# Designs tried in a protein design run: peptides against a protein of PDB entry 8HF1. Part 186

Target 1, 320 residues: chain A of PDB entry 8HF1
Amino acid sequence: NVMLYATKPTEVMVSFPHQEQVLTVTRLISAEIEKFYVSLDLMNIGVQPIRRSKSLQCLRDPSKKSFVKQLFNDFLYQMKEYGIYAASIAIISLIVEFDIKRRQAETLSVKLMHRTALTLCEKIRHLLVQKLQDMTYDDDDDNVNTEEVIMNFSTPKVQRFLMSLKVSFADKDPKDICCLVFVERRYTCKCIYGLLLNYIQSTPELRNVLTPQFMVGRNNISPDFESVLERKWQKSAIQQFRDGNANLMICSSVLEEGIDVQACNHVFILDPVKTFNMYVQSKGRARTTEAKFVLFTADKEREKTIQQIYQYRKAHNDIA

## One batch from the design tools (peptide; made by RFdiffusion4, then SolubleMPNN)

Design b2_p22_4_s1 (from b2_p22_4, 10 letters changed)
Fold by OpenDDE base, seed 2:
Structure b2_p22_4_s1 (fold): chain B 320 residues (1-320), chain A 22 residues (1-22)
Amino acid sequence: as target 1 above (320 residues)
Amino acid sequence: MIEPIKEDEEVEKAWKEEEEKR
């Protein structure tokens, strides 16, 4: 009985300074969203029929004020955690979602609510793009997608993540790369995907090396609210990753739904590991002989992270 | 014996080299 010692992945930590990007633009955007919430609370949208899906899960009606606030709160989270460059990508997703909902609105009051939200998103986009352009010599929209602009307008966490990709993958054969990036939130998958597309395209050492895709867990949004387009995109993204046409997959932490992702040689955990199950499931994807498992932590949380990972390693060794 | 998780020295080095160029 040759116990094939499943080679455990090399586990490493990347520390980053806890600096909130204190820009005047972020304060202005936050203040505009708070003003919008006051106006939104005063809007009379009438009694919306509770669309009961056949599954007893109270489907959060996407036409309700609470859903509008959730999207803006998720945007504010992306801006805080990933920086204003990631926020400039995240706001486009909100624009698309509010435009769809505006067109699908069954009442004039709901249509007006989504229109007002859309107008705010367009204003926020303009403020973000203008701030990105302040560092470019040319007023051309295409010049905001440089490596320098992306790095300067990203949080220290994202800067260290991008550096980790550059160090790990510069000038490598794309066939030798199978990378997973885990993030906590669904919307983070989309904005980090957009950021990575622009970063890879602006970084010569990565242009022909990394091909990113993203996958959103199904559990966070009822299948009834997933557009046919989103479902097609997810299936295509998974297939491209299986076929080796994509070699970097961004996933939300909700891999619980048995999406069989192939064995990977790199696993990045961009957001804090909150549970033992998340640690085991994400680490369990790093299965190659030279597999690397990378965690990101703020300097202030470093000791707590070291202790937490020690406890998870102990618990995993006691079960395995 | 379970060792503590280690820093990624390659990323730390590369970051210091970039900060020295700015």
Scores: peptide ipSAE 0.513, ipTM 0.932, DockQ to the pose 0.812
Fold by OpenDDE base, seed 1:
Structure b2_p22_4_s1 (fold): chain B 320 residues (1-320), chain A 22 residues (1-22)
Amino acid sequence: as target 1 above (320 residues)
Amino acid sequence: MIEPIKEDEEVEKAWKEEEEKR
């Protein structure tokens, strides 16, 4: 076993301006969600049957209201962190999930709760799509998926991330690319995947270069059909990435999932590095010759990020 | 000596060139 002294990856930072894009539409959406929370708290959904399946232990809210609020809070987070374009993709995932939960509802009250949530999601989707269409002459949904619309309705973080992909991979051989993108939240994986599909398709320099996949965390919570589909998707996505049929993989935090991915030449950390273990595990995937490890930071957090990475580098060198 | 993490100069340059075109 030649311990190939893994050449330390080139570590770089990409800074972005902290702009809270306070669009009227984002304020309206947030206000509609807050009104919905007040309505949701007033809903009497009764006592739900506690199914003793070991899997349901994490969603201990017998009311299922906490789960509904969690999904909307995750949506609000994605809209804030990634922008309106990403939010337009994220809301579709909520629509799908609430429609499944509405169909699986054991009581009429729970069915009504999920129906009300679904109606709000459709309203939010309409508001988002209408705002994206403000830059298009034609009302065609496909016309909102241009490079220009994606860039203009993305946060500075996402804009710099997309630019970093374009700079790093324009006109390269797809076989020479093995890229990981780490995000903090499970739902962000699918959102960024959808954004990247549209961006790559609209960007000629990347269209035949990047083939993205995503992997969501193993939800230990539900052996439901959804968790089986997710497990099948994960296995397929990992296999495509191993076989070279996909060359960019979006993942949530490595710590929880035991993701067995190959050594990569590019690793992007889209969200803040919160722990030393996350730093070591994500950086530890950038093991090829000339591997690049890219961090994204807001300008306001730049000095704090530099200091934190310095401490992590020190601690890593003391253990290695 | 542990050097501080550096800015990605290539991405910074490309971004400035795009802002100048708008």
Scores: peptide ipSAE 0.498, ipTM 0.927, DockQ to the pose 0.812
Fold by OpenDDE base, seed 5:
Structure b2_p22_4_s1 (fold): chain B 320 residues (1-320), chain A 22 residues (1-22)
Amino acid sequence: as target 1 above (320 residues)
Amino acid sequence: MIEPIKEDEEVEKAWKEEEEKR
């Protein structure tokens, strides 16, 4: 019995300081969103027609107000977890979503609600871009996408992640790279993808080395709102990653059972590992002989993370 | 024996070298 020693990936941790980004701009944005929630609660949108559509969403949010609040809460999370540069990308996704919802509005009151949300997103975008420009002496919009601006306006977690990419992949052959990046939330995939595109383009050592893609997990909130375009894009992104036309894939931790992603040599867990299943599934993608599995942890959570990973390693060895 | 997860020394070194340049 040749026990095929399954090549265990090298498991490493990257610690980052817990910096509360006490930026005046982030406080202002949070206060503007809270003011908007008060105004949103006062909005009379009328009785929405109960669409007989089997979409659980019409039953869960007859006012469509909870969906608006969810998108802004997801934005606030991304701004806190990834920084104001990532937030400047994340807000564009909200603008697109609210503009679609505004155009699809069946009533003037719902149209006005989505218009008010859109106007707030545009204001937030301007506040974020203005803050990014404060470091650029030149008023040129192109100067906000530099390596320096991205690094300075990212959270310590994102800074260490970008450094980990630079250290791991600078001047390497693109063919030798098969990288997965796991994030918790669906919207984070798009945000980190946009950040990585700009970072890679601004970093000469990575520009021709890394080609990112992202996977958007199925929208459990509204299967009806997965645009045919999003589904086509997901299929294309997976195919590009299989064909080697993309070598870095950003995916949510809700990898649907059945995304047959090839064995990777790098796996980054950007957000905290919350479950044993997430640990085993993500680690199980790092299957090459030189595979690296990288966890990011705040310094305050370092000991807890070490202990949690120890327990997961123990449990995994007891099953294997 | 299950070893504790280790810090990525290469990333930590590269970060310190960048902080010293600022």
Scores: peptide ipSAE 0.526, ipTM 0.936, DockQ to the pose 0.819
Fold by OpenDDE base, seed 3:
Structure b2_p22_4_s1 (fold): chain B 320 residues (1-320), chain A 22 residues (1-22)
Amino acid sequence: as target 1 above (320 residues)
Amino acid sequence: MIEPIKEDEEVEKAWKEEEEKR
């Protein structure tokens, strides 16, 4: 019985200050979304007379308004949790989604609802980009994608995450890196991916070291809504990571459902660990020699996080 | 004995060095 002693990863925590950067622009954006919710509740999207055709039952789905509110609530969460720079990338995903829904609209009323949402997203995008430009002193340098702008308009959590990447990977051989980044929400994967592309390009020590990819988990709600394009993208991203053409993969918690990913030397948990299963599965990806498992926590939640990880380590040692 | 999770001393050092330069 060769007990293959699975080398346990080194587990570390990175604490960050809970500074809510209350910028005037974030208050303005939040107020514009709340005004839009009031207007959305007053919109009559379903007052077509019940003509006897079975096909008109799909027009009354109150889920259409709820879905619009969900996307804006997810955007507000990303702006709060990751900052204004991340929000400028996240708003593009809402623009794309509302333009698709506007084109797919079966009624004029539904088309107008999605058009109004799209117009609000374009206003929000303009406000975010203008605020990012206000820090560039040079009138000629329209480049809002500098290391300085990314750092200054990111939350303390994202700043400490970017610093952790720089410390871990500066001037290393790309072949020696296999990194996973776990986030809670599927929309955060695309947002953090876009942020990392710009950060890596602006950081000389990382430019030829890190090649990021992202993977969005399957929407459990309907396999039919997973566009053929999204499925092709997922397969391509996984294959690039397996072939070593990408060495950093951003994942939502849905990677738990059996994606065969190679053993990694770094695992970052950007959002709070909510379950014992998430802890064991994410930690279980850090399987190489000298593997590192990194958790991020707000200072206000530090003691609670330490206690929770202690309980998870205890439970894992009692089962192993 | 299960030890508490520790702070990442390398990242905390690098962060302090960057704050002292600003």
Scores: peptide ipSAE 0.494, ipTM 0.926, DockQ to the pose 0.827

Design b2_p22_4_s2 (from b2_p22_4, 9 letters changed)
Fold by OpenDDE base, seed 4:
Order: structure tokens, then C-alpha cells, then sequence
Structure b2_p22_4_s2 (fold): chain B 320 residues (1-320), chain A 22 residues (1-22)
């Protein structure tokens, strides 16, 4: 029994203003998705054969409509929580998913549903890219991936997160960095990963310093539906992070699944800490000397966050 | 004694300095 004297990380918070960036483009996109839901509800997709795998507690939606709505709802969440720039990356993931589902469609009606969803995603992508270009004098796609564009079209939360990375890691040795970034939703991992790739590439002080990777938690719905590709990718991403080939890992509930990630010197909690278990598990990864644990909180939730973390620290000290 | 959660003053300072440059 090696009592790992867990060095207590320095715990800090970063407050951000709760600004709902109610841009006209976000309202237009939301309205287009709502119109699509009305059309989707009118689509006769027929009853798909419910392949009851005995292991799958999740009732497959016999129409597959709920899955389509879930992806768009997750997109709307990402657009709201992370901003237009993150949404421009998130929509690409929907495009890829709907194209796969369109190709795998067993019926013409299902194929048409996914095609209609795909067409909407392309329209949304165009609206987002056009809005990113409003700040650039040049129509070149390369000009939308500047530090300035990324920052201006990100939510205050993401702006403070990017600033926290810049302040923490500018001109550091990449070997001295072992960073975890926790997000609530699995799809956010990939979205924030894409944002960070572009941000790091546009920020000279972070170029060759940060090498991001992401981990998607196992689908609680079915380990059998994780493509062999996704499982291989997840194993590769974890291995790259263990080997130090990646020094920033974006993850969701991956730690609950018993994925052993090395001790880190930085842990960022980008989304609200909802449970004591999440607090203990995420904080428990900040185990190196001088480890930092950073919580992001809206100004309106600041006091609630302070009180919640106080209670969690108390409970953790009573168990340890 | 459990200290209250503190703000990251370095990040707040850096943010203020960037907003003053705009």
C-alpha cells in the first residue's frame, strides 16, 4: 500500500461574464433547425426493425429521428456554450455523421431524412463561415482561423480558457506540460480539439508548445456501436498522451470508465462541476508538484461555485 | 481551515491588459 501522498493542487477559478451572444446568425440557425424539426416530424420513415440486442438497454429509435434531433440539439448547445467559431467546427462533425448515416441507410426514406439533415448542415456551415468572414477583409478560408477571429467569435468562457492556456503555457518546454481539459459532453471534446488546433497554430507563443489530443468517453449506450475505428483512435490518443507526444488532452467522463491517464500538472474544468465524484476524479489527476486545478465559472454562478467547491473540499478531507 | 476558492489573478490581469489594447 503505497500511500500516494497526493500533493494537493492549487485550486483556482476563472470567472467570465455571462453574455448570451445573441447574434442574428444564431437566431437564423435556430429557426432553420426548428423548421427542420417540423418537417422531420412529418416525414414517414416507417418502422425500422428493432434489432433488440439483449445487451442494449437503449431502445433504438425505430424512426432514427431522435438521433438526428439529438445531434442538432448538441450542436445548438455547442453554439450557445462555446460560440460561433466552435459551432463552425462542430457542424463539420454533423456533416460527417449524417453522410455516414445516409450511406448506411437501409431504406430510401431514411436516406432522404439524412440527406435533408445534411443539406441543412451545409446551409448552417455557410452561414457560420460567412459570419466569421465579416471580420476579415479577405474571402480566403485561411483568414478565418486567426487568433483574433477565434477569440472574437468565441464565448467569454472560451475566451478566458484560451487566455488561460496562453498565460499558462506561452514559450514553455512542451515536456513540462501535462494538461487535462474536462468538458461535459463527448461531442464538445472534438469541437474544442478542432478549435485548439487552429488557435495553437495561429498563436506563435503556443506553436510547438501545445500538442492537443482528445478522448471521447465510451458510448454509455453501447460499446458494441463504437466503431472499431473509434476504439483504435481512443487507444492511440491515450497512448500519445502517455508517451508525451500529446501534452494537452480534452476529455469528458472518460475517467469514470477506468481509463488510466498519467498524473498531470494542469487540469482545466471548462464546464460546471456537477458532482462530487467528478470533482474528486478530475482534481485527483492534478498530482504533480505545483499542479494547478482551474475551474471556469460564470460571474452569476461565482458564489455558488465557491460554496460548492468548499463543500466538496470538506467532504474530500473527511474521506481522505 | 479550508480556504475559499480564489480567482486566477494572472489570467484576469492578462485579460484586462488585452482589452485595454483594443
Amino acid sequence: as target 1 above (320 residues)
Amino acid sequence: MIEPLKEDEEVEKAWKEEEEKK
Scores: peptide ipSAE 0.520, ipTM 0.932, DockQ to the pose 0.781
Fold by OpenDDE base, seed 2:
Structure b2_p22_4_s2 (fold): chain B 320 residues (1-320), chain A 22 residues (1-22)
Amino acid sequence: as target 1 above (320 residues)
Amino acid sequence: MIEPLKEDEEVEKAWKEEEEKK
């Protein structure tokens, strides 16, 4: 009985400088969102009926002020953590969502609330795109999607992530690549997916090498029409990844819900590993002989990350 | 023996080479 020792993945860290992009545009956007929150608190939207799902879970009524604030808070997080280029992609998701909610609004007051949110999103989009164009010679919208613009307007974390993809996959056979990228938040999956589409298309060494997809977790499946489209997208994305038509999958931490993804040769953890379960589950997807498991950490948190991963490795070896 | 988590030397090298070109 040759115990085929499952080859443990090579575990590495990529450190990045903790620099906040202190741009005038980010301050302006934050101030406009704060002003909007004051106005939103003053809006009378009436008593919204608590939509109970058949499962007794109080569906967060997506028409409530709290949901609107959650979307803008998630946007502010994306802008801070990934940069203004990623924010220009993230804002499109908010525009789509608020337009859907505006059309589905049962009351004029709720319709007006979503319209006001949508108007703010369009203003934010314009401010972001204008700032991306300030570095381009041509006023053409297509010129903001260059490798240079993406890199210059991304956070150090995203810059090191993109460099890690280039180093790992430049001029490789697409069939030899099975890559997972883990992120903490649901909306980050869509944001990083959009960023990667543009980066890969602008990077000759990756253009015919990487085909990204994204998967969002099931915990927030409202029974609404949007949830049916998301479920169809998830099934299609997983199938494309299984069939090898996609070779890079962006996942939120919701892999805890039993989505069976194939064994991969690369696993990137873009956001901090917060739990032992997340570490074991994500690392457990890196199962090939040459599998690489990559963690991203800020320089200021490097020692804390090393110590935390040591404790997780110890705990995993004590259970295995 | 559990080895400490190591830096990705290939990514660090590639980043330094890009910074030197700017």
Scores: peptide ipSAE 0.516, ipTM 0.931, DockQ to the pose 0.788
Fold by OpenDDE base, seed 3:
Structure b2_p22_4_s2 (fold): chain B 320 residues (1-320), chain A 22 residues (1-22)
Amino acid sequence: as target 1 above (320 residues)
Amino acid sequence: MIEPLKEDEEVEKAWKEEEEKK
């Protein structure tokens, strides 16, 4: 019963304005994805012959179109929730996934579908990078990875998160830091990891202080699709965090699966807490002396968040 | 008594100080 002896962390919230940055580029990208969905629905990928080999359940044809739409919907969500800078990193993950699926395609029609999706991703990447460059006044400095560009093209939520990292960790000893960042979606882990690498490198006060890593949840899809590479990466990332070679870990709901992670002094909940179990498990990682548990909430959801956390604290005190 | 969830005063102060510099 690991619950009994943990010091209660200090629990705080960081509120952010709900500003939908309605940029012309985000509208254009959304319209291009919607046009692509119409084209995708009209695309005849043919009934794939069910190869009788018992082992590889060939995903039925409807599932292949559905998977393509899911990846673009997840991208649109990340662009909305985290901003254009985060979207420029997220689109690279889609490019990699569609290139793998294109190479693994058993039919010319499926190969063409994934190639068309890949071409759209490259167009989106170009539009995003061009928009990031439009803010760099110096024609010679192609460096879209400055602190200013990252902040200006991030949502208020991400801006307040980055500020919270500066306030918490500027000029501290890296050995005194054990930080967890919780996000809802597995794709967000990679996106926020890439954003943090660039932000830390561009921020002198954090450059030698924070070393980020990320953990991706097991895909609920068959363990056969979890590449041996992803499993090796997860083991390596966890080991680096245990050895103190990394001091900030970005994770999704994966820590619910019994990953033994050290007691942390900081826990950030970047996305809304949806369940009592998620609250207890994430808060239960903030176990050091003077541990801090930080929630991010939109101003419009502030009252709902306060009430939900009150109910979770009450329920937790009644069980403990 | 369960205290209501409070704002992070340090982050809110730092944000206001940065907005006043712009």
Scores: peptide ipSAE 0.485, ipTM 0.922, DockQ to the pose 0.791
Fold by OpenDDE base, seed 1:
Order: sequence, then structure tokens, then C-alpha cells
Structure b2_p22_4_s2 (fold): chain B 320 residues (1-320), chain A 22 residues (1-22)
Amino acid sequence: as target 1 above (320 residues)
Amino acid sequence: MIEPLKEDEEVEKAWKEEEEKK
């Protein structure tokens, strides 16, 4: 067995300025969510049945106020980290989730809680779409999905990520591309997927080059809480990526269990590398000849990132 | 010797060229 010494991937970083997008719309949205939290705390929803998963983890009942707050906090994080354009996609996922929970509500009080959350999401969606339309002459929702609108309403991190894709893959053969994009959070996978679909479709150099898919890592949340649809989607997405029908896969960093993804020539780490295991697991997917491993870092965290990766490289060389 | 992380010079160049066009 010739242990093909997996050529160490070329490791690079892309730095981006830390800009807090202090837009009036983001302040309005944050204030509306804060007002909603005050209202939510005053709601009497009664005692909710604790569904104990068989796995002994007291799963936070997704019908509780804490879950509603978690979804809005995740949205606020996403709006901050990825920008208004990404937030316009993320809010749709909240709308879908709250509509499902509203329909599944066992009590009128819980149904009302999810209805109120849904109404807020529709208001937020309108505010976001209206802001995206400020750059368009036509009021058509489809016109907000241009390369220019996506770039202008994305954070510097996302702008540099999109530029990195354009530089790396413009006019290449789709067959020569096997790309992974790692993100920290589950909800970010779907949001970045939607953003990439629109960006690729609006960018002629990428339209016939990149075919994205997304996969949410299996949460240690009991497989009972993953919708049958999500599990089917994951299996289909993995299979499309294995068959070469997709050449870019967005994954959450929760890679603990067994996503046997093929060897890739590009690995992008969009969010900060927080652990040695994340570094080794993600880098370990860049196994082809001339594989590239790209880290995104804020300028303020650049030195810390360099030092952290140096320590991880040292630790990895001591184990190998 | 473990080399430090380097900036992606190609992406940095492309970004500068885009900002100069605005």
C-alpha cells in the first residue's frame, strides 16, 4: 500500500474589515424583536408537556418561549455576521418554522404565540426586501437577486467569500471542482446556500460552473427531531455531491458523526475555527493534489488566527 | 519549519482591482 502522502493542502487566509452594518433597518428590526421579547415574556402559555427524548437529553421543548427566542437570536446573529441579503433568506426559514409550529400547536395560547412570531417575521421580511429594493428601479422581488445587490447588502466576510469563489472558479470545468464550505451554525448552511444560488445565477462566470448543495450535520439531537424531509434532503445532497451533480457542498462544523464526503480540492472555512478537531476534520477533506484550504478572518482577529493555526499545525504534526 | 498563514494574494489583488473601478 503506497500511502499516498496526501500532499498537504495550501493553507491561506482571507482577511476582511470588521464593519458593523449600522443600517437604520437593522436597528428597527432589532428593536422590533426586543419589543416582541417583552410581549413574549408576558404571555401565559401554561405548562407544556416535556417531551423527553429516549436519549436522556432533556431536549428543550421546541414549543416553548426559549425556542422562539433562540430562532430570533440566530436570525439576529445571521443578519450581523452575513448581512441584510442573507437575513432576507434567513427570515423565510423562520416563517416556515413558525407556521409549522403554529399548525402543530396543542393549545390556543401556544398557537397565538407562534402566530405573533410569524407576524413579526413577515414585518421583518418586508423591511428587508424594501431595503434591497432601494437599489432596484423595478419593484419586482426577482430584481433584488443581482450580483450588485447581493454584494452591496452582504458583510465584508461574505463579499470576500464570493470574490474568493469567483477568483477560484470563474470559467473552470465543473468536473475539476470539488469544494466544501464550512460554517459554524446549522441555520447558516441553508442561508448561504440560498445566497449562493442567487449569486451563481447572477454571475455569468459561475452560472454553469458551480452547482451548490447544503448539508446540515446530524445534531446530537435525537434523529426523532430531524424532520423526515431534512433527512431525505441530506441523503440526496450527499449523493448528488458524490455523483458530481453538485460540486460545492455547504456543511455545518458539527461534523462529529460520519459524513463520509469525498476528497476535495477546495475547502473554505467561512466562520472562525474554534477547535483543533474542527481544523483537522475540515483540513483533512482537502486531500487532492494542489488542494487549497482557505480561512476567513476579521482583520482584528488576524494575528490571533495566525497563532491559533500555527498551534494546530504543530499539534497535528506531533500526532501524525 | 511551520510556515505562518499567508494572505490569499490572488483574492486580495482581485478585491483591490474591484475597489479601484468604483
Scores: peptide ipSAE 0.488, ipTM 0.921, DockQ to the pose 0.779

